# Peptides against a protein of PDB entry 5TUV: the designs that were tried, part 213

Target 1, 107 residues: chain A of PDB entry 5TUV
Amino acid sequence: KEVIDRLRYLKAEIEDLELKERELDQQKLWLQQSIKNVMDDSINNRFSYVTHEDICNCFNGDTLLAIQAPSGTQLEVPIPEMGQNGQKKYQINLKSHSGPIHVLLIN
Target 2, 107 residues: chain B of PDB entry 5TUV
Amino acid sequence: AQECQNLEVERQRRLERIKQKQSQLQELILQQIAFKNLVQRNRHAEQQASRPPPPNSVIHLPFIIVNTSKKTVIDCSISNDKFEYLFNFDNTFEIHDDIEVLKRMGM

## One batch from the design tools (peptide; made by RFdiffusion4, then SolubleMPNN)

Design b2_p30_2_s3 (from b2_p30_2, 14 letters changed)
Fold by OpenDDE base, seed 2:
Structure b2_p30_2_s3 (fold): chain B 107 residues (1-107), chain C 107 residues (1-107), chain A 30 residues (1-30)
Amino acid sequence: as target 1 above (107 residues)
Amino acid sequence: as target 2 above (107 residues)
Amino acid sequence: MHSFKSEDTLNLTEDVSFDFGSGFNLTLKV
């Protein structure tokens, strides 16, 4: 039947797509590791920064905080919920495991 | 047949995921290029200036940018763990990661 | 506690968590 043939075709294609997806996952992992290696290079690391000017050029003149932390630092933003004083809690939680966090006020 | 339809839906679902993953890979490549360009820019700039930038004038990767209104009151607390930070805002804010900044910089 | 995937812009609809240097291209609006 046409239906049976279509089913067989679809099943085979899905298997191929599954393989393709796994391939892409591996490529992603490889590329991520490559990026890490590049960033961890001592020379590259020395020059891995942006300036205040760079930031100012990217954003409007509102208050801009730059927060630098070691890679792997966890950032958590909870849903704003009502606080004790009737104010919503707009929060950023940071947890570093390998070094200090540095905060700069840009504007 | 219902089974055929189900498989076609699954096929399409997988195709979409694959497409997304391909896009993500391309993005990672661009990120790596952007980083390398940043490093080259900074290296050249320091060579021309014959000095490194002042420590407080640069933001080292990785970082985030927090953008909020000039009227927003920001409170920063450091907990018992010196690596743990809590930021409280009395209003909404936006967070941009370093990758977004590099993109905006045209790296 | 929900972990991000890389997206251009997200509006906070649930608790969000991500790591510095994780390769996300993120704009989060709170």
Scores: peptide ipSAE 0.418, ipTM 0.890, DockQ to the pose 0.162
Fold by OpenDDE base, seed 1:
Structure b2_p30_2_s3 (fold): chain B 107 residues (1-107), chain C 107 residues (1-107), chain A 30 residues (1-30)
Amino acid sequence: as target 1 above (107 residues)
Amino acid sequence: as target 2 above (107 residues)
Amino acid sequence: MHSFKSEDTLNLTEDVSFDFGSGFNLTLKV
């Protein structure tokens, strides 16, 4: 029957897709580790920076804050909810675990 | 028939996930390339200048850029151990990570 | 000065948490 044949085909295809998905997951992990290794290299780390000019070229007109923090620093942005004072809470929460956080005003 | 429909839905879901994962892998590749280009640029620039950039003139990775109106009032509260930062804004803001900045820089 | 627009702009519809250096290509509008 056509339906039975379709079922068999779909099941086989899904199995193939499962394999493909696992392959992609492994590739992602590999690439992430590769990036980490490159960034952690002493020479690369020394030169892993942007300038104020770089930032100014990417943005215009507004207040720009640059926040540098150690890798793994947690950033949280809550949904702006009404505060007790009647004002919406526009917030950024930062939690560092391994070093200082540096804030620079760009413009 | 119902099982066939269920499997077709499952197949489509998996195909979509695979597509997303493929896109994510491509982005990671681009990130790695961008980072390498950044490093090369900075190495060349420092060689030409025969000196490193002045302290506090550069933003080291990883970082974020916060973009808000010049009219926005920004308050920053820092914990005693300086590991926690709370930014309060009286208006909306945008956050851009270092990856996006590198993209905008053409890296 | 030329302004660039992010290709992957997200509007904040839920609380967002991420780590520095996590590899997220993030433009978050709050």
Scores: peptide ipSAE 0.432, ipTM 0.893, DockQ to the pose 0.148; fails the geometry check
Fold by OpenDDE base, seed 4:
Formats: C-alpha cells, sequence, structure tokens
Structure b2_p30_2_s3 (fold): chain B 107 residues (1-107), chain C 107 residues (1-107), chain A 30 residues (1-30)
C-alpha cells in the first residue's frame, strides 16, 4: 500500500513536471520570436552596433578581428588536425547565404 | 520498489531539465535587455553627435570577435561569390559572439 | 590563447567592414 501510494504520487508529479517543461518550451519559443522581432525592427536594426572602442574595452593585448555577416551565415570551426606540413590547422569556415561578409581588424 | 526507484530517477531528470530551461529563459531575457540597452545607447549617442558614426568605425550585429596572438598569421581565402570565407591561423584563437561582447560591455 | 572548437554552427548577422575582395588570399601579420 505504501509503495502503491508512492508510485501514484510520483507518477502524478512527473506528469506535472512534464507540463511545466512544455510551458517553459513555449515561453522560450515566444521569447525567441520576441527577440527576433525586436532585432528586425528597422530602427533597432539601424542602431544595432558596437564601436571599435567597445571592442577594445572588452579585450586587450591581442589581435582582434571583427567579422560581421548576414543573419544565417554559418560559422564552422573544425577540430584542429595536422596539416600536410605537420602543423595543426586552426580554421574558421564561414558561409553566407544572403550577403557579403565584412571583416574589421580592430588592433 | 524498483519501479519506484525508476520513477524517482525520472523525476530528478525532469527537475534538472526544468532548472536548465529556466536558466536558458533567463539568459534570453538578459540578451533582449542587453540589446535594447545597446540600441538606446547608440540612439542617444548619435543624437548628441547629430550624425551617425563613420561606417567602418562600427560593427553591426550579428558579429563575432576573433582574438588571437599578435604573432599569429592569419590567412583569409574568399570565394569568388564572396559567400564563403576560410580563415587559417598558424596558432590558436578565440571566438566571442556578440552576446558575450554585450555582456562584457555591461549592457 | 586557447583553441576554439565548435561542433555546432554559429549564425552571424549584418555588415560593416573591410573588404578583402574575391579570389584573393590575404596573409595578415599583426
Amino acid sequence: as target 1 above (107 residues)
Amino acid sequence: as target 2 above (107 residues)
Amino acid sequence: MHSFKSEDTLNLTEDVSFDFGSGFNLTLKV
């Protein structure tokens, strides 16, 4: 009887938790759409930028490249492998689908 | 008894997922806030200056920052259609997305 | 400096920058 009661309780709780997960998933979806809408707004888009100074303030001492590309541009960083010359290949692959990619050397 | 244990494991799993989803949701909220703050900052700055910043002085979202040693040699190959970019580094590098930059900026 | 590795694709967005041109290989040492 005690075990049966425990089982019933656990099953009910799990069901409630499942509903909570679905609620959170829905909230995430709505928030993602909200963010997209905000970013796609013409005014917001116009002012959606950082400055050279902003970047310099965030990072120090090293070479900084800023790469700007259209939304949806794919970035891939393969696992470094040994090249033909025995050097590890450190690579970034970019593929744009909707426009040019722009690169700025910050320092 | 074993069934009870199995359900308890499942319960715990779901609780952890819920916690993770809640955290992710909070992160998205912060991202949206950061973006709005950025836009507000830039609008105010341009109003004060009575002009937009020079085009090459700003980096529009979305972007990434690549950080590498000053000694790193960077080779960039661009496809004819300019849709594909291949960056080769002779040393290690770091990539930071715009979200991280906004966080570092305190947005 | 640590090597960055990603299994997932990161999507980038909009533009302002320095054009290297097409069909060229550029070596930057800074």
Scores: peptide ipSAE 0.171, ipTM 0.859, DockQ to the pose 0.052; fails the geometry check
Fold by OpenDDE base, seed 3:
Structure b2_p30_2_s3 (fold): chain B 107 residues (1-107), chain C 107 residues (1-107), chain A 30 residues (1-30)
Amino acid sequence: as target 1 above (107 residues)
Amino acid sequence: as target 2 above (107 residues)
Amino acid sequence: MHSFKSEDTLNLTEDVSFDFGSGFNLTLKV
């Protein structure tokens, strides 16, 4: 029947898709490692920065904070809750495990 | 058959995941290119200036940008070792990662 | 996603998290 043929076809296609997905997963891992290696290179690391002007050109009209932290630093934005004063809490929590965090006011 | 329908759903699910993963890979490639372009720009700039930029004039990767109104009051609590930061805002804010900045810079 | 507005937390079921090496993690309210 057409149903049997369709089932066979679908199973075969899904198997092929599984292979493709695994291939993409591996490619992602390899590319991520490549990016890491490039960024960790001593020369590249030396020049891995943006300027205040760069930031100002990307954003305007507001207060801009630049926060530089080691890779792996964790940032959390809690769901705003009502504070003791009846105002919503807008908060950012940062925690580094490998080095100090640096904050710069851009404008 | 119900089995056929189930497999068709699974097939479509996998196709969508594959599409998403392909897009993510493309983004990673662009990130790597952007980073290399950034390094090249900075290296050339320093060669022309014959000096590195002042330490506090640049923001090293990885970083984030916090954007908020100039009227926003920001309170910051910092641990002694500067490994932990707590930011309190009396109004809303935006967060942008370094990848977003590089994109906006046209890298 | 490489940008986030804090006001959008109203539509989230979990706290927003970000890793300086991986990016944002969001769970939207349905």
Scores: peptide ipSAE 0.376, ipTM 0.895, DockQ to the pose 0.394

Design b2_p30_2_s4 (from b2_p30_2, 12 letters changed)
Fold by OpenDDE base, seed 3:
Structure b2_p30_2_s4 (fold): chain B 107 residues (1-107), chain C 107 residues (1-107), chain A 30 residues (1-30)
Amino acid sequence: as target 1 above (107 residues)
Amino acid sequence: as target 2 above (107 residues)
Amino acid sequence: MHSFNSNDTLNLTEDIEFDFGSGFKLKLKV
């Protein structure tokens, strides 16, 4: 009887958790859309940038490349496997569908 | 007993997913706030300067930062329309997104 | 979909795809 009661309780709780999870999923979608709307706003878009100084202050790297691309641009980084020349290939593939990609050397 | 154990595992799995999703939502909210702060900073800065920054002095969102050694050889193949980029590195690199940059900037 | 914690650098253990402006965090070491 104790086990049966526990089963009933667990099933009911799981059902409630399922509802909560779906609610959170929906909230995420709405929030993502909200962010997109804010970023796509004409005024916000005009001022949506960082400076070279900002980047340099964030990173003390050797070579810093800034790659700006339209939203939705696809970035692919394959696992570094051995190439035909016996060297591991470290690669970044970028594909934009809505505009040109811009690359800046920061340092 | 086994069914009870299975449901308890499922319950815990769902609780963890919910926790993760709640954290993700909070992160998205912070990202939105950071973006708004960035916009306000830039608006104020341009007002003080009475001019927009030079086009090549800023990196517009969205962007990524690639960090690698100064000794790393970087080869880049670009399509004629600049919609496709292929970067080849002879050594390892790090990629950071604009969200991380905004965080490091304290936005 | 791949997302990373901005506080921790993750080594690449699988092919990663990322869309600019997706709202996902990426901190990748290759």
Scores: peptide ipSAE 0.222, ipTM 0.877, DockQ to the pose 0.178
Fold by OpenDDE base, seed 4:
Structure b2_p30_2_s4 (fold): chain B 107 residues (1-107), chain C 107 residues (1-107), chain A 30 residues (1-30)
Amino acid sequence: as target 1 above (107 residues)
Amino acid sequence: as target 2 above (107 residues)
Amino acid sequence: MHSFNSNDTLNLTEDIEFDFGSGFKLKLKV
């Protein structure tokens, strides 16, 4: 039946797509590792910075905080909840595991 | 018939995932390029200046940028172990990662 | 100004040293 042929075709295509998806997953892992290696290189690490001017050029007019932290530092922004004073709580939670966090006021 | 329909749905689902993964790979490539360009820029700049920039004038990766109104009051609490930071804002804020900053810089 | 809100955790990658002190509370207004 035409249905049987269609089923066979679809199954074969799905199998091919599965292979393609796995290929892409592997490529992603490889690229992620490549990026990590590049960033962890001592020379690259030394020059891996932006300036205050860079930041100011990217953003306009408001208060800009730059927060630098060790790799792996967890950033959490909880859903704003009503505080005790009836004000919504806007929060950023940071948890570092490997070193200090540095905060800079840009403007 | 129903089996064919199910497989067609699955096929489409996989196609969409593949498309998304391809896009993600492209993004990662761009990130790596941007980082390399940043490093090259800074290395060249320091070479010409014959000195590194002042430590407090630069923001080392990884970092985030918090943008909020000039009227926003920000309270920062640091844990006793100094590994946890809690930022409280009395108003809304925006967070931008270093990747976005590099993009805005045209790296 | 748009509010940022996420239940997902984001990871910072590089080390910056700045110590406010343990139990220290800093209030910033610009």
Scores: peptide ipSAE 0.052, ipTM 0.852, DockQ to the pose 0.061; fails the geometry check
Fold by OpenDDE base, seed 2:
Structure b2_p30_2_s4 (fold): chain B 107 residues (1-107), chain C 107 residues (1-107), chain A 30 residues (1-30)
Amino acid sequence: as target 1 above (107 residues)
Amino acid sequence: as target 2 above (107 residues)
Amino acid sequence: MHSFNSNDTLNLTEDIEFDFGSGFKLKLKV
């Protein structure tokens, strides 16, 4: 009886947790849409940038590339493979669908 | 009972997953706040300067930062339609998204 | 599409795909 009661309790709780998880998933989608709306606002978009100085302050000492692309641009980093010369190939593949990609050498 | 133990494990797994999702939601909220703060900062700065920053001095969102050694050779190939970019590195690199940059900026 | 916590540095163990402006965090070390 005690074990049965515990089983019932656990099953009920798991069901509640499933509902909670789905709720959180929906909230995430809503929030993501909210963020998108804020970013897509014309005034916000006008000021949605960081400066060269901002980047330099965040990172020290190495070569920094800033790559700006339209939202939805696909970034692919393949597993490094051996090249023809025996060197590993380190690559970044970018594919935009809606506009140009801009690259800035920061340092 | 073994069934009870199995359900307890499942319960705990779901609780942890829910906790993670809650944390992710909080992060998204903070990201939105950070973005708004960025916009406000830039708006104020441009008002004070009475001019926008030079186009090549800023990086518009969304963007990524690639960090690599100064010794790293970077080659960039661009498709004819300019929508595809291939970056080749002769050494390892790090990629950081704009969200991390905003965090590092204290936004 | 992979999402990562920006607080964690991830080593590349599989091909990574990321969309700009997706709201996901990425900190990748290759």
Scores: peptide ipSAE 0.232, ipTM 0.876, DockQ to the pose 0.181
Fold by OpenDDE base, seed 1:
Structure b2_p30_2_s4 (fold): chain B 107 residues (1-107), chain C 107 residues (1-107), chain A 30 residues (1-30)
Amino acid sequence: as target 1 above (107 residues)
Amino acid sequence: as target 2 above (107 residues)
Amino acid sequence: MHSFNSNDTLNLTEDIEFDFGSGFKLKLKV
């Protein structure tokens, strides 16, 4: 009886948890859309930037590249593999579909 | 008994996923708040200065920050249409998205 | 696509694809 009752309880709970998980997935999507809408607002978009100083305050000691690109720009970082010259290839591939990519050397 | 144990494991797995998704949702909320704070800061700053910042002094969202050693050699190849960029590094690097930067800024 | 906490440094163990403005967080160490 105890095992059977526990099984029944667990199955019911798992079904409830599945529903909860789907609910959270939907909430995430809605919130992501909300963020997009806020960012796409004309006024917000105009002021959607950080300064050179902001970046410098966040990082130190190294070379910093700031890369700005349109939303949806694809960033690819392949696993470093040995090149034909025997050196590991450390790469960033960027592909924009809607506008120019801007690169700024911060320091 | 074994079926009961299997369901208990599944239950726990689902609970952990739900917890993770709840955390992710909270992070998205914080991201939205951070963005709004950024916009507000910049609006006030430009109002006080009575002018927008110089174009090359700011990085517009969305962006990424690439951090690498000052000793790292960076080569950039740009496609003819300027929509594709290939960065080659002779050493390791770190990539930080704009969300991470806003967090570090305390937004 | 992978979503990561911004406070976590992820070591690259597989090819990473990321879209700018996607809402995903990325702190990648290569």
Scores: peptide ipSAE 0.242, ipTM 0.878, DockQ to the pose 0.176

Design b2_p30_3_s1 (from b2_p30_3, 14 letters changed)
Fold by OpenDDE base, seed 4:
Structure b2_p30_3_s1 (fold): chain B 107 residues (1-107), chain C 107 residues (1-107), chain A 30 residues (1-30)
Amino acid sequence: as target 1 above (107 residues)
Amino acid sequence: as target 2 above (107 residues)
Amino acid sequence: SEILASITLEFSIDTSQKLKELNKKLKELS
């Protein structure tokens, strides 16, 4: 039947796609490791920074907070809710497990 | 027939995942390029100035940026060990990581 | 309060995507 042939075709294609997906996963892993290696290089690390001007130019006129937190820090944002004063509450909760968090006011 | 339909759905799902992963790889490549450009820029700038920038004038990677209106009132509560931060805003905000910032900088 | 987003900061592309999604959600709720 045509249905049987279609099933065989689809199964074969899905198998090929699975292989392709695994290939992409591997490529992602290697590329991520490459990026880490580049960033961890002593010379590159020394120059791994942006200026206040850089940040301000990206967000003209806004108040800006720069947060430096250890990897693994948990960031939570509750759904904005109306406060007792009729004002919506917007919140950011940060929780680090490995070290202190550093915050800079840029603007 | 139903099995055929199920496999077609799976096929489509896999195709979409592959597309997403290909896009992620492209973004990673751009990230690496942007970082290298940043390093090159900073090295050149420091060479011209014959000194590194003041420590408090730059933000070392990695970081995140919180941007909000200049009219937004921000309150912050910090734990004693600085492991926990609670930010309260009277208006909405955005959060961006260093990857996004580098993109906005045109690196 | 109900959490809109809970993100572990890994400073990766995955984290970046989650932040973009968060920004979108916040914009929709504003």
Scores: peptide ipSAE 0.711, ipTM 0.918, DockQ to the pose 0.777
Fold by OpenDDE base, seed 3:
Structure b2_p30_3_s1 (fold): chain B 107 residues (1-107), chain C 107 residues (1-107), chain A 30 residues (1-30)
Amino acid sequence: as target 1 above (107 residues)
Amino acid sequence: as target 2 above (107 residues)
Amino acid sequence: SEILASITLEFSIDTSQKLKELNKKLKELS
């Protein structure tokens, strides 16, 4: 029956897709580790920075905050809503669990 | 049959995930290239200047950037240990990580 | 208040994608 044949085909294809997805997951993991290794290299780490000019050139005319926080820091943005004073509120909440957060005003 | 429909939905879901993961792998490759280019640029710049940049003139990776209009009023509350930050804006903002910044820099 | 986005900063491609999505949502609400 056509339905039975389709069912069998779909199951076989899904099995192949599962294998492919696992392969991609492993590749992602290894590539991420490779990037970390490169970034953690003593020489590379020494030169792993951007300038204020670099940032300003990417966001001309804007006020810019540079935030350096430990990995694992939680960032939350509530849905903007009208405040008690009639002003719409936009917020960013940062919470670190492993170390202090550093913030720089670029301009 | 309903089972076939369910499997077709699952198949499509897996195909979409695979596509997304393939895209992510490409982005990771670009990230690695961008980082290496950044390091090379900075090494060359410091060699030409015969000195490292001033400590407060650069932003070391990793970081995030918050950008908003120059007209935006920003209020910040910080915990004593600097583990928690609350930013209040009277207008919208954007948040970008170092990966995105390096892309915009053309690295 | 209801949270628009909650992101754990891992400085990874996953975090990058979440931030892009956040920016899109904020723009739509502005």
Scores: peptide ipSAE 0.714, ipTM 0.918, DockQ to the pose 0.784
Fold by OpenDDE base, seed 2:
Structure b2_p30_3_s1 (fold): chain B 107 residues (1-107), chain C 107 residues (1-107), chain A 30 residues (1-30)
Amino acid sequence: as target 1 above (107 residues)
Amino acid sequence: as target 2 above (107 residues)
Amino acid sequence: SEILASITLEFSIDTSQKLKELNKKLKELS
């Protein structure tokens, strides 16, 4: 029957897709590790920075905060709510567990 | 049949995930290229200047950038150990990581 | 208060995507 044939086809395809997805996951892991290795290289690390000008050029006219935090730092943004004075509140909460957070104001 | 429909939905879901992961891989490749270009740029610049940039003039990777209107009022509360930060804004903001910044820089 | 987003900063592509989603949500709420 057509339905049975379609079912068999779909099941087989899904199985192939599962394999493909796993392959992509492995490739992702490999690339991530590769990037990490490149970034952790002593010479590369020495030059792994952007300038204030670089940042400003990306965000013309805006007030900018540059935040450097340890990996694993938790960033939370609550749903904006109206404050006591009728002002809508926008908030960022940062919590590190492994080291201090460094913040720079740009512009 | 219902089973056929279910499998077709699952197939489509997997295809979409695969597509997303393929896109992520492409982004990772671009990230690595961008980083290498950044390093090369900075190395060349320092060679030309015969000095490293002032410490306060650069932002070392990794980092995130918070951008908001120049009119936005920002209040910041910091814990004593600088492990916790609370930012209050009177307007909306955006948050970008170094990956996005490098992309915007055209690296 | 309800949290719009809770992101662990791993400085990875996953984090990048989460930040993009956050920006999108914030824009929708503005």
Scores: peptide ipSAE 0.711, ipTM 0.917, DockQ to the pose 0.769
Fold by OpenDDE base, seed 1:
Structure b2_p30_3_s1 (fold): chain B 107 residues (1-107), chain C 107 residues (1-107), chain A 30 residues (1-30)
Amino acid sequence: as target 1 above (107 residues)
Amino acid sequence: as target 2 above (107 residues)
Amino acid sequence: SEILASITLEFSIDTSQKLKELNKKLKELS
């Protein structure tokens, strides 16, 4: 009896949580679309940029690469491994399927 | 009893996902606000200067930033069509998108 | 070489989160 009651309670709660999760999914979709609309606005798009100074201020003293790539570009980072010379290797692989990638060194 | 335990695990899993999605929504709201603030800043700046910034002085959204130590040696290989990039680093790095950059800028 | 992360750049909040996770993993491995 107690187990049956507990099962009923849990199932009902899970159902409520399912509804809540779907609601949040829809809200996320709506908000993402809203952001896209704002960013795609002609006037907003004209002013959708940061300066080199902006970037440098966020990463003081670092070497910085700014990468502009088409949406859908694949970014891969392999697990760092020791190279032949005993130096650990770190890599970034970028592959675009729809257009060229643009890279800038920021100093 | 085992069935109850299974449902309790599922319940907890859903609660955690809901929490994460709520956090994502908050971040999206902040993203939209940050973007609007960026646009406003740039519009005001250009109005004061009575001209747009030089083309090579700004980075248009969207973008990603790779930051690494100033001592890091970077090698880059590019395909002829610029669709593929291979970066080699002798030390670790971080990758940030424009969303994170705007946050760091305090937008 | 085994891949630590494979991310499709969508310039979305999901991509942002994946990048944060990547940074964390790289830091742990360094």
Scores: peptide ipSAE 0.710, ipTM 0.917, DockQ to the pose 0.778

